# Peptides against a protein of PDB entry 4N78, part 41

Target 1, 186 residues: chain A of PDB entry 4N78
Amino acid sequence: HFQVICRLLGYQGIAVVMEELLKVVKSLLQGTILQYVKTLMEVMPKICRLPRHEYGSPGILEFFHHQLKDIVEYAELKTVCFQNLREVGNAILFCLLIEQSLSLEEVCDLLHAAPFQNILPRVHVKEGERLDAKMKRLESKYAPLHLVPLIERLGTPQQIAIAREGDLLTKERLCCGLSMFEVILT
Target 2, 155 residues: chain B of PDB entry 4N78
Amino acid sequence: MAELQMLLEEEIPGGRRALFDSYTNLERVADYCENNYIQSADKQRALEETKAYTTQSLASVAYLINTLANNVLQMLDIQASQLRRMESSINHISQTVDIHKEKVARREIGILTTNKNTSRTHKIIAPANLERPVRYIRKPIDYTILDDIGHGVKW

## One batch from the design tools (peptide; aimed at target 1 L168, target 2 G110)

Design b2_p18_8_s3 (made by RFdiffusion4, then SolubleMPNN; from b2_p18_8, 10 letters changed)
Fold by OpenDDE base, seed 4:
Structure b2_p18_8_s3 (fold): chain B 186 residues (1-186), chain C 155 residues (1-155), chain A 18 residues (1-18)
Amino acid sequence: as target 1 above (186 residues)
Amino acid sequence: as target 2 above (155 residues)
Amino acid sequence: FVPKLEHLPMFEEGMKAR
């Protein structure tokens, strides 16, 4: 589903959607969630130290349960605050999944374009083969597929310009060095 | 442009008119041949004349049809060439626009990007003083006390 | 299989605008 969404929206659509999601997240964080956090801080125990391990897991759990009882029993926290947090979480996950899907699409595009852009695959050298000879053979094999040089030789100036621009657009992808998700986390 | 115009406005309409006129003329020739055969004392001669006129008429019609057909084909070829040129121009413009739109889109999404950073791992530091081991009694933990916690979170 | 590029100028223009 996310792959289809990425294909449908493209860079433009993804940008718009993510910008709007960021606005929504910001609004939730600075609004309702902030107010609940402030309220929770007021009811939070001022001093809560780790109990001795001698109490065992049940005793420790009971201790923390008692210390956080007022928070856990806060009805509005369960109904409203957690819902808003869920929305924020879903938005973040959505952005992550979109970026991952986009990256996969970009990788596929790069791989498909590679033979046409003088990008050679990684070479595995078998026993008895020379790396240089194998590389030369691969270069010769893929040379006829190099699109830009071919168009530069046979095409019109306009076609050459478009081919160069297209080549650049094909080569430059977000997955090559950029991240959107890191921006979302800041 | 001038050649296409000549074909559309003069040659093809002229050819169609000529063909129509030929039809009318053929009817006259047929009438003439029929009457000539009936009135002629030499039926053999009249028949030979009819054959000659028929052959001539058929040849004339064939020529007119062929000429008209060739003119129509020529017209279509010129039009096809014009359409191809127009298509090429439109495609060029379309590609230019698409490239531009893509560049704009990339700038826009770029606003939402940053350089990839290596994930920082947090190192957990153990406490300096280990607590003295005390006898641990295992008791069953009743997790039902947590049933009221987390109803708002769907995993 | 992803080539690493040091610079992505088409995207970086947007980054600078932020």
Scores: peptide ipSAE 0.359, ipTM 0.812, DockQ to the pose 0.542
OpenDDE base, seeds 1, 2, 3, 5: peptide ipSAE 0.356, 0.357, 0.357, 0.359; ipTM 0.814, 0.814, 0.813, 0.817

Design b2_p18_8_s4 (made by RFdiffusion4, then SolubleMPNN; from b2_p18_8, 10 letters changed)
Fold by OpenDDE base, seed 5:
Structure b2_p18_8_s4 (fold): chain B 186 residues (1-186), chain C 155 residues (1-155), chain A 18 residues (1-18)
Amino acid sequence: as target 1 above (186 residues)
Amino acid sequence: as target 2 above (155 residues)
Amino acid sequence: YVPRLSHLPMFEEGMKER
């Protein structure tokens, strides 16, 4: 599903969606969630000492439950806060999944374009084969596929310009060094 | 453009008119030949003349048809070439627009990006000194410390 | 294996606008 979304939206659509999600998250964090957190902080016990070990695990639990009773009750009663947190979580996950899906698409594009861009795959050299000979063979094999040089030889000036731009667009991908998710976490 | 215009406005219509006129002329020639044959004392000569006129007329019509056909074909070729050029131009514009849109999109999404922090995976330098396997002395875990918390079965 | 590029000018232009 996310792959399809990425394909349909493209960079523009993804950017728009991400921006809107960031706005929503920011709004939730700075608004409702912040208010709840402030309220919770106000009702937090000022002094919460570790109860004596003599009370045992149940007694200690009961002690903390009592100390936090108002907080627990408040949190249980106001499901809105948890819902907002879920929304934030979902938004974050959505962003992550979109980025991952986009990265996969970009990688696929790069891999598919590589033979046409004079990018040779790393060849596993079997025992007894010279790496140089194999590389030379690969170079010769893929040389006719080099699109930009081919167009530069046979194409019109306009076609050459477009081919160069296309080559650049193909080479530059987010997955090559950029992350959106890190921005979201910040 | 001038050639196409000439074909469309002058040559092809002119050829069609010529063909129509030829039809009229052929009818006149036919009438003449018929009358000539009837009136001529030398029927053989009249027949030969008719044959000559017929051949000439057929040749003329064939020429007119061929000329017209060639002009139409030429017109179509020119039009096809124009369409191809137009298509090429449109494609170029379309591609340029698409590239531009993509660049804009990339700038926009770029606003939402940061450099990937390549955490230098610290090469776990295997400490050269193989720490001698310190004999794992199983110190008995004295669980007696927990005896006070649980309902210890007072044996 | 994704080639790492040190610079992505088309995207970095947007980064500078932050």
Scores: peptide ipSAE 0.367, ipTM 0.810, DockQ to the pose 0.644
OpenDDE base, seeds 1, 2, 3, 4: peptide ipSAE 0.366, 0.363, 0.367, 0.364; ipTM 0.808, 0.806, 0.809, 0.806; seeds 3, 4 fail the geometry check

## One batch from the design tools (peptide; aimed at target 1 L174, target 2 I109)

Design b2_p19_1 (made by RFdiffusion4)
Pose (drawn by RFdiffusion4):
Structure b2_p19_1 (pose): chain A 186 residues (1-186), chain B 155 residues (1-155), chain P 19 residues (1-19)
Amino acid sequence: as target 1 above (186 residues)
Amino acid sequence: as target 2 above (155 residues)
Amino acid sequence: SLDEIEDSLLEFINTLNNL
């Protein structure tokens, strides 16, 4: 699903969805969640020690049940507090997962562009062979496929300018050195 | 464009009217052969001149049509090339707009991004100078090696 | 680190869903 969502939205669609999800998270954190956090903070026990081991686990469980009774009995703890937090969590997960799908989408695109952009994989080296002497030979084999230099050789200035722009857009992808989840959290 | 204007404004309309002139002149020439036969004293001579005019009329109508047909074809060939150049230009404009729309979309998501500081190194990196193997040499106990440390006491 | 934050958030979200 995320893979399809990435393809259909593109960069502009993903960006606006992320910007809108930030507005939703902001609305919830500074809104209903904040209201209920302030309310439950008062219902909270003002102080609460951690009992020594001596008291034993059963007594510690009884102590925490007593100290946190009002939280345990709070009627809207699940239907509101947990619900709102789940929405915020899902919004964060969507941003993370959608970026991962975009990264996979971008790397595949780059793999298909590599033959037309003079990008060769490492070649096997037998005895008496140097990669330096061989990679340059392989580059000659795929020389007719190098798009930008061919158009600069036979193309019109208009075709050349358009080729250079398109070539720049094809090789520059977010997965080459950029990320978003960090900015989302910040 | 100059050859097209010449075809559309003069040579086609002109060669066309020259055909209409043939329409009117030939009906005159048909009457003349009839009259020249009637006035003719020599019916065989007047028939041979009618035949001459018939053959000449045929050669003329075929020439006028051929000339006009070549002009119409040249016009269509030129117009076909115009559409060929125009489509090429439209395609470049289209590619240019596509590049622009993509730049706008990338600029929009670029706000939500930062550098991912990732690097690549080796599993093991040996030091520039390996530790020199130090030979063992016996030496006596020396109770004076600490005399210069702090407030020493020499003996 | 960003990876530790991501793991903690995943654990927190899974706890909320189990509840």

Design b2_p19_1_s1 (made by RFdiffusion4, then SolubleMPNN; from b2_p19_1, 9 letters changed)
Fold by OpenDDE base, seed 4:
Structure b2_p19_1_s1 (fold): chain B 186 residues (1-186), chain C 155 residues (1-155), chain A 19 residues (1-19)
Amino acid sequence: as target 1 above (186 residues)
Amino acid sequence: as target 2 above (155 residues)
Amino acid sequence: SLEEIIEELLKKIEELNKL
């Protein structure tokens, strides 16, 4: 589903969606969540010591559960605050999955374009073969597929310009060194 | 452009008119040949004349049809060439617009990106001294302080 | 039609050749 969304929206659509999600998340964090956190901080026990380790993990958990029971049972916290936190969580997950899907699409595009852009695959050399000879053979094999040089030789000036720009846009991808998710987390 | 205009306005209409005129003339020639043969004392000569006129008429019509056909073909070739040029121009504009849109899109999404950094892992440090358990006195929490919270965020 | 006229002329020539 996320792959289809990425294909449908493209870079522009993804950017718009991400920007709107960031606005929503910011609004939730600075609004309702912040207010609840401040209120909770005021009502939190001033002194909460760690119980003895001898009680084990279940006993320690029960201790903290008992201390926070009234807060956890507060209806507004459960219905409003937790819902907003779920919305923020969903937005974060959405952004992550979109970025991952986009990266996959970009990698696929790069792989498909590679033979046409003079990007040769890694060469496996068998015993008895010279690396240089194999590289030359590969270069010769893919030379006719080099799009930009071909168009430069046979095309009009306008076609050459379009081909060069297209080649550049094809090579430049976010997956090569950029991350959206890190910006979202900041 | 001048050649196409000449074909459309002069050569092809002229050829069509010539062919139509030829039709009328052929009818007259046929009538003449028939009457000449009937009235002539020398039937052999009249026959030879009829053959000559028929051959000439056929040759003339063939020439007119061939000329007209060639002119129409030439016109179509010129028009096809013009259409190809228009198509090329439209394609060029379309590609230019698409590239521009893509560049704009790349800029927009680029604002939302940063360089990939390696995630720093935080090490959890255990406290050195276990604090003595202090007797916890549970106080009731007054939740009325939250009554004004949650109103006004319209999605 | 022009074709009919040509055919008529050809028929007349053929008839005359049979005489």
Scores: peptide ipSAE 0.019, ipTM 0.627, DockQ to the pose 0.003
OpenDDE base, seeds 1, 2, 3, 5: peptide ipSAE 0.016, 0.018, 0.009, 0.007; ipTM 0.628, 0.631, 0.625, 0.625

Design b2_p19_1_s2 (made by RFdiffusion4, then SolubleMPNN; from b2_p19_1, 13 letters changed)
Fold by OpenDDE base, seed 5:
Formats: structure tokens, C-alpha cells, sequence
Structure b2_p19_1_s2 (fold): chain B 186 residues (1-186), chain C 155 residues (1-155), chain A 19 residues (1-19)
């Protein structure tokens, strides 16, 4: 689903969605969540001493339940605050999954474009001499597919410009070093 | 352009008119031949003259048709060439627009991105200066991520 | 070609005339 969404929206659509999600998240965090947190801080016991270990786990739990009774009974915490936190969490997860899906798509695009851009895969050959020979063979095999040089040779100046720009755009992908998710977390 | 215009405005219409005129002339020739044959005491000569006129007329018409046809073909070739050029131009414009749209999209999404810090240090130090142009660090794309998804050619 | 046809027709006519 996320892959389809990425394909459908493209960079622009993803950007718009991410921006809107960020707005929503900010609104939730700075508005409702902050208010609830402030309220919770006000009702939180000022002095909460750790009960003696002698009370055992049940006794300790009961103690904390008693101390936090007002917080636990705060119905809006469960209904509104937690829901808002879920929404924030979902938004974050959505962003993560979109970025991952986008990265996969970008990598696929890069892989598909690689033969046309003189990007050859490194062949893991144990013997160095064989590697060079293989690489030379690969280079020779794919040399006719190099799009930009081909167009530079056969194309019009306008076509050359377009090809170069296209090549650049193809090479410059987010997955190469950019993260949206990191921005969202910030 | 001048050639096409000449073909469209002068040569082809002229050829059509010539062909039409030839029809009228042929009718006159036919009438003449008929009358000449009837009135002539030498029927053989009249017949030979008729044959000659017929041959000449056919040759003339054939020539006119051929010329007209060639002009039409030439016109079509020129028009086809023009259409191809227009198509090429449209394609170039389309590509330019697409590239522009892509650049805009890239900028938009780029605003929402930051450089991946590979540094293990957990400290999300929010880079204070938002303003630094995201230098595209050409890190070699680790394509190994795709190794698990497709029938990668196991080299 | 039409030209070839015309030439052939002309030749035919010449032959007919020689008859």
C-alpha cells in the first residue's frame, strides 16, 4: 500500500502529505497534549516516596495507584490524550513507512538507470585479474547504453541539455543521503 | 515553406484546373474526330488521325495526372515533415515542463529532508542552522537493500 | 511507375502505328 501511495503521490504529493502531517502533529503536541501534560503535572503528587520494599509488588502497586488515583481517574487522559498520542504515533509511523517505501522505489530507479549512466555493479570476484577482465567486459557491454554520451554525440543541444538534467535528477535521490523522518522527529 | 505554399496555392490547383480543361478539350477532340471521320472520304486517314489524337490525348492526360500526383505526394511529404518537426518541438517542451515540475517537487520535498547522519551518536543534535543547503552527499547507494526483494542475479 | 507505364503505352502505340 505504501509503495502504491509513493508511486501515486510522487515527491510533490509526499511532500504535501508530510507537511500536513507535521502541522497536525505540531498542533497536537503544542495544543492538546501539552495541556494535558500540564494538567497532569499539576495533579501529580509533589512528594512520591518509594514505598518500602517490604510491601511487596502488590502493595507497591496499590500505593502508586492510590497516589496516582487522580491521574488514573482522569477520563480524558484515556480518551483524548492517549488518542492524540496514537495519532502522533501513527503519523510518525506513516512517515517512516512512506520514507522506506520511497527509498525502495528510488533504489529501484537507480538500479534501472545504472546501466545507462555508466554505473556498473561491483562484481565480487575473488581473483583481482578476473575482476578487471569482467569489469572491462561489462563496461564494453554497456558502453553503447550510456545515454548522456550517446545524446551528446547524436543529439541537438536542447536534447543534450535535457539529457544532462535528466541524468542529474536521476542520480540525485533522497535515499542517497537525505531523510525526511529525521526532520519529522525533530 | 515557400515550396509548400506554391504546391498548395498554385501547382496543385493549377494541375486540377489543367486536368479539367483537358477534359473539355478531349471532348472537343472527340467531336472533331467523329465529324472528321463521317465527312472524310478517306476513312483510313481519318481513323489514323483519330488514333493519333487519342494517343496524344492519353499521353497528355497521363502526364497531367502524373504531375498532379507527384505534386500531391510532395505536398504530403512536406506536411509530414512539418508535423514531425512540430511533434519534436512539442516533445521538447513537454520534457522541459516535466523536468521543471520534477525540480519543483524535489525542492519541495527537499525542504522536508535533512542529511542522514551516519554517526552512531544517538544525540539527535538538531542542526541549529536550517539554512545550510542540503549538500547532496553522493554516498554510494547500497543496493544490497534490494537483494532480498527480487531475483537478483546472484553473481 | 506511371512514367514507365506511359512509356510502354507510347511504345505500344508506336508499334500499332507500324502496323
Amino acid sequence: as target 1 above (186 residues)
Amino acid sequence: as target 2 above (155 residues)
Amino acid sequence: SLEDIIEELLKLHEEIDKL
Scores: peptide ipSAE 0.022, ipTM 0.636, DockQ to the pose 0.003
OpenDDE base, seeds 1, 2, 3, 4: peptide ipSAE 0.020, 0.018, 0.015, 0.020; ipTM 0.645, 0.645, 0.640, 0.641

Design b2_p19_1_s3 (made by RFdiffusion4, then SolubleMPNN; from b2_p19_1, 10 letters changed)
Fold by OpenDDE base, seed 3:
Structure b2_p19_1_s3 (fold): chain B 186 residues (1-186), chain C 155 residues (1-155), chain A 19 residues (1-19)
Amino acid sequence: as target 1 above (186 residues)
Amino acid sequence: as target 2 above (155 residues)
Amino acid sequence: SLDEIIEKLLKLYKLLEEL
């Protein structure tokens, strides 16, 4: 699903969606969540000592439940604050999955374009084969597919310019060194 | 353009008219030959004349058809060439627009990106609206990322 | 039409054959 979304939206659509999500997240964090956090900090017990181990796990749980009774009974926290946190979480996950899917699509595009851009696959040399000879064979095999040199030879100046720009755009992808998720986390 | 205009306005219409005139003349020639043969005391001579006229008429019509056909073909070739040029121009414009749109899109998404190699410390808090200069970090495209997907060999 | 021209030419040929 995310791959389809990436294909449909493209770079521009993804950017728009992510920007809007960031706005929503910011609004939730700075608004409702912040207010609830402040309120929770006020009602937090000032002194919460670790109960003695002699009470066992159930007793310790009851102790903390009692200490946090006011927080647990805060109905708005459960209904509103946690819902907003869920929304933030979903937005973050969405952004992560979109980035991952986009990276996969970009890698696929790079792989498909490679034969046309004089990018040769790494050749596994079997024992006894000369790497140089194999590389030369591959170069010769793919030489006719090199699009930019072909257009430079046969095309108009305008076609050459477009081919070069297209080649550059094909090579320059986000997956090669850029991350969106880090920006989302900031 | 001048050649196409000449073909469309002069040569092809002229050829069509000539062919039409030839049609009218063929009927006259046939009538003449028939009457001449009937009325002539020397039937052999009349026959030879009819043969001569028939040969001439056939040659003339063949010439007219061939000339007209060639002119029509030439016209079509010129028109086809013009259409191809127009198509090329449209394609060029389309490609230029697409490239431009792609560049704009990449700028927009680029604002939402940071370098993967940047240590955790440089939180580039890019405010959403600041035209971050599309730092095309022309970092050398590390194609090693492709190594994991293509050959399954993590180098 | 070209067909009509051909028909007239054929008439001339028939005339030649009859003569």
Scores: peptide ipSAE 0.030, ipTM 0.614, DockQ to the pose 0.003
OpenDDE base, seeds 1, 2, 4, 5: peptide ipSAE 0.030, 0.027, 0.030, 0.029; ipTM 0.620, 0.628, 0.613, 0.623

Design b2_p19_1_s4 (made by RFdiffusion4, then SolubleMPNN; from b2_p19_1, 13 letters changed)
Fold by OpenDDE base, seed 1:
Structure b2_p19_1_s4 (fold): chain B 186 residues (1-186), chain C 155 residues (1-155), chain A 19 residues (1-19)
Amino acid sequence: as target 1 above (186 residues)
Amino acid sequence: as target 2 above (155 residues)
Amino acid sequence: SLEDIIKELLELYEKILAE
């Protein structure tokens, strides 16, 4: 599903969605969640000492239930605050999954473009074969597929310019060194 | 452009008119040859004249048809070339727009990105001396020590 | 048609040659 979304939205659509999600998350965090946290901090017992272990686990639990009774019974916390936290969580997860899907799509594009861009796969040389000879054979095999040099030789100046720009755009992908998710966490 | 215009406005219409006129002339020549043969005392001479006129007329018509056909073919070739050029121009514009849109999109999404901190994965230098895994002797936690504290229901 | 004219001329030639 996320892969399809990435394909449909493209970079621009993804950017817009991410920006809007960030705004929503920010509004939730700075608004409702912050207010609830402040309220909870005000109601929080100033001194919550660990009861003596002698009371046993049930006694300790009852003690904390009693100390936190007002917080636990705060109905608005359960209904509104937790829902907002879920929304924030869902937004974060959505952003993560979109980024992952986008990265996969970009990697696939890079792999598909590689033969046309003089990017040769690392050939695992079996023991005894000359790496250089295999690499030269591969280079020779794929040399006719190099799109930019081919267009530079046969194309019009306008075609050459477009080919170079297209090549650059194909090579420059976010997955090569950029993270959106890190920005979201910030 | 000038060549196409000449073909469309002058050469092809002119060729069509010439062909039509030639058709009318051929009919006149045929009538003349028939009448000349019937009226002539020297039938052999009249036949040779008819043959000459027929050959000349056929040659002229063939020439006109060939010229017209070549002009039409040339016109079509020029038009096809123009269409190809237009297609190329449209494609160029389309590609330029797409590249521009992509650049804008990439800038927009780029604002939402940060460089992946390649955390220098400290080469976990595997300590050369694999300290012998201290055999975690699972000392059985003797839970019997807790038996005295809980009012366990003496089943 | 031109074809008809050519045919008529050919027929005339054939008639003349047959005489």
Scores: peptide ipSAE 0.026, ipTM 0.626, DockQ to the pose 0.003
OpenDDE base, seeds 2, 3, 4, 5: peptide ipSAE 0.020, 0.021, 0.024, 0.024; ipTM 0.636, 0.626, 0.618, 0.622; seed 5 fails the geometry check

Design b2_p19_2 (made by RFdiffusion4)
Pose (drawn by RFdiffusion4):
Structure b2_p19_2 (pose): chain A 186 residues (1-186), chain B 155 residues (1-155), chain P 19 residues (1-19)
Amino acid sequence: as target 1 above (186 residues)
Amino acid sequence: as target 2 above (155 residues)
Amino acid sequence: SVLTPTILALIEEALESLS
């Protein structure tokens, strides 16, 4: 699903969805969640020590049950507090997962562009062979496929300008050195 | 474009009227052969001149049509090439717009991004100078090696 | 699911605006 969502939205669609999800998270954190955090913070026990080991685990469980009774009995703890937090969590997971799908989408695009952009994989080296001397030979084999230099050789200035721009867009992808989840959290 | 204007404004309309002139002039020439026959004292001679005019009328109508047909074809060939150049220009405009729309979309998501500081190195990196193997040499106990450290006491 | 109704609504709106 995320793969399809990435393809249909594109960069512009994904960006606006992320911007809108930030507004939703902001609305919830500064809104209903904040109201209930302030309310439950008062219902909270002002102080609460951690009992020594001596008191045992069953006596510690009893102690936490009494100290946190009002939290355990709070009627809207699940239907509201947990629900709102789940929505915020899902919004964060969407941003993370959608970025991962975009990274996969971009890397595949780049793999197909490599033949037309003079990008060769490492070649096997037998005895008496140097990659330096061989990679250059392989580059000659795929020389007719190098798009920008061919158009600069036979193309019109208009075709050349358009080729340079398209070549730039094809080789520059977010997965080359950019990320978003960090900015989302910040 | 100059050849097209010449075809559309003069040569086609002109060659076309020259065809209409043939329509009117031939009906005159048909009457003249009938009159020249009637006035003629020599019926055989007048028939041979009618035949001459018939053959000439045929050669003329075929020439006028051929000339006009070549002009109409040249016009259509030119117009076909115009559409060919125009499509090429429209396609470039389209590619340019596509590049622009993409730049706008990338700019919009670029706001939500930062550098991912990732690098690549080796599993093991040996030091520039490996540790020299130091030979063992016996030397006596020396109770004076600390004399210069702090407030020593020489003996 | 991570695709909550809110996320799906935002995705539909984004697709309509791009069309």

Design b2_p19_2_s1 (made by RFdiffusion4, then SolubleMPNN; from b2_p19_2, 5 letters changed)
Fold by OpenDDE base, seed 2:
Structure b2_p19_2_s1 (fold): chain B 186 residues (1-186), chain C 155 residues (1-155), chain A 19 residues (1-19)
Amino acid sequence: as target 1 above (186 residues)
Amino acid sequence: as target 2 above (155 residues)
Amino acid sequence: SVLTPTIQELIKKALEELS
């Protein structure tokens, strides 16, 4: 599903969606969630000592439940704050999944374009084969497929310019060194 | 453009008229030949004259048809060439616009990105032939970084 | 380009020969 979304939106569409999601997340974090956290901190018991271990896990849980009873019973926390946290979580997950899907798509594009851009795949050399000889064979095999040099030889000046620009755009991908998700985490 | 205009406005219409006129004229020639044969005391001469007119008339019609056909073909070739040039221009503009849009889109999404911390493990395998200075062999891009990406993606 | 006489020219010539 996310792969389809990435294909449909493209870079521009993804950028717009991500920007809006970031705005929403920021608004939720700095507004509603922050306000609830502040309120909860104000009503939090000033003294919450660790109960004695002799009470066991159930007793300790009951103790904390009692100490936090007012917080747990806070209706607005359950209905609004938790919902907002879910929304933030969903937004983060969405961004992650979009980036992953986009990266996969970009990698596929790069792989498909590689033979046309003088990018040779890593060749596994079988035992007894010379790496140099194999690489030379591959170079010779794919040399006629180099699109930009081909167009430079056969194309019009306008076609050459477009081919060069297209080649540059094809080579430059986010997956090569850029991450959107890291920005979201900061 | 001048050549196309001459073909469309003068040569092709003129050729068509000439061909239509030739049809009516052929009938007149036939009538003349028939009458000449009936009225002539020298039937052999009249027959030879008829043969000459027939041959010449057929040659003339063939010439007119050929000329007209060639002019029509030339007209079509010129028009086809014009259409191809227009198509090429439109394609060029379209591609230029698409490239521009893509650049803008990439700038926009780029604002939302930061540099990935390249994990030390990306051994860019240097192409084996380091020694040939002349051929810039691009280092193979290691895509293994993405091997862990996609486990959670619902297709 | 061999200028072939038009049928009209042939008719004209024939008519001139009849007159």
Scores: peptide ipSAE 0.020, ipTM 0.559, DockQ to the pose 0.004
OpenDDE base, seeds 1, 3, 4, 5: peptide ipSAE 0.018, 0.019, 0.021, 0.016; ipTM 0.558, 0.550, 0.571, 0.566; seed 4 fails the geometry check

Design b2_p19_2_s2 (made by RFdiffusion4, then SolubleMPNN; from b2_p19_2, 5 letters changed)
Fold by OpenDDE base, seed 1:
Structure b2_p19_2_s2 (fold): chain B 186 residues (1-186), chain C 155 residues (1-155), chain A 19 residues (1-19)
Amino acid sequence: as target 1 above (186 residues)
Amino acid sequence: as target 2 above (155 residues)
Amino acid sequence: SVLTPTIQELIKKALERLS
């Protein structure tokens, strides 16, 4: 589904969606969640001492439950605040999945374009074969497919310009060094 | 354009008129030949003259048809060439627009990106001020990054 | 290039011979 979304939206659509999600997340964080956090901080016990280990795990749990009873029993926290946190979480996950899907699509595009852009695959050199000879053979094999040089030889100046720009756009992808998710996490 | 205009307005219509006129003229030639044969004391000579006129008339018509046909073909070739040029122009414009749109889109999404930290340092670097447009540093595309993601086509 | 006489020229010649 995310792959389809990436294909349908393109870079612009993805950017718009991510921007809107960021706005929503910001709104949730600065609004409802912040208010709940402030409220929780106000009702938090000023002094919460660690109970004696002699009480055992159940006793310790009961102790903390008692100390935090008002917080735990706060129904609005469970419903509204947690729901908003879930929404934030979902937004983050959505962004992550979109980025991953986009990266995969970009990688695929790069791989498909590679033969036309004088990008040779890494060839596994078997024992006894010269790497240089293999590379030369590959270069010779794919040389006729190099689009930009071909157009430069046969095309009009306008076609050459478009080909160069297209080639550049094809080569420059987000997956080559950029991360959207890191921005979202900050 | 001038050549096409001449073909459309002058040469082809002129050729058509010439052919049309040739029909009427051929009838006159035929009438002449018939009358000449009837009136001539030397029937053999009259027949030979008729054959000559027939051959010449046929040659003339053939020439007119050929000329007209060539002009029509030339017209079609010019029109085809014009269409190809128009198509090329449209394609060029379309591609230019697409490239522009793509550049805009990439700029927009680029604002939402940061450089991948290659440094293994676990330091959650707090993104500096969100407001600074991260200058898209065109780093040379290192395709080696693709080595880890795709099952390499087993050559 | 034997300029093939036009039909009109042929008619003209024919008419000239009849006159």
Scores: peptide ipSAE 0.057, ipTM 0.568, DockQ to the pose 0.004
OpenDDE base, seeds 2, 3, 4, 5: peptide ipSAE 0.036, 0.054, 0.021, 0.026; ipTM 0.565, 0.550, 0.560, 0.577

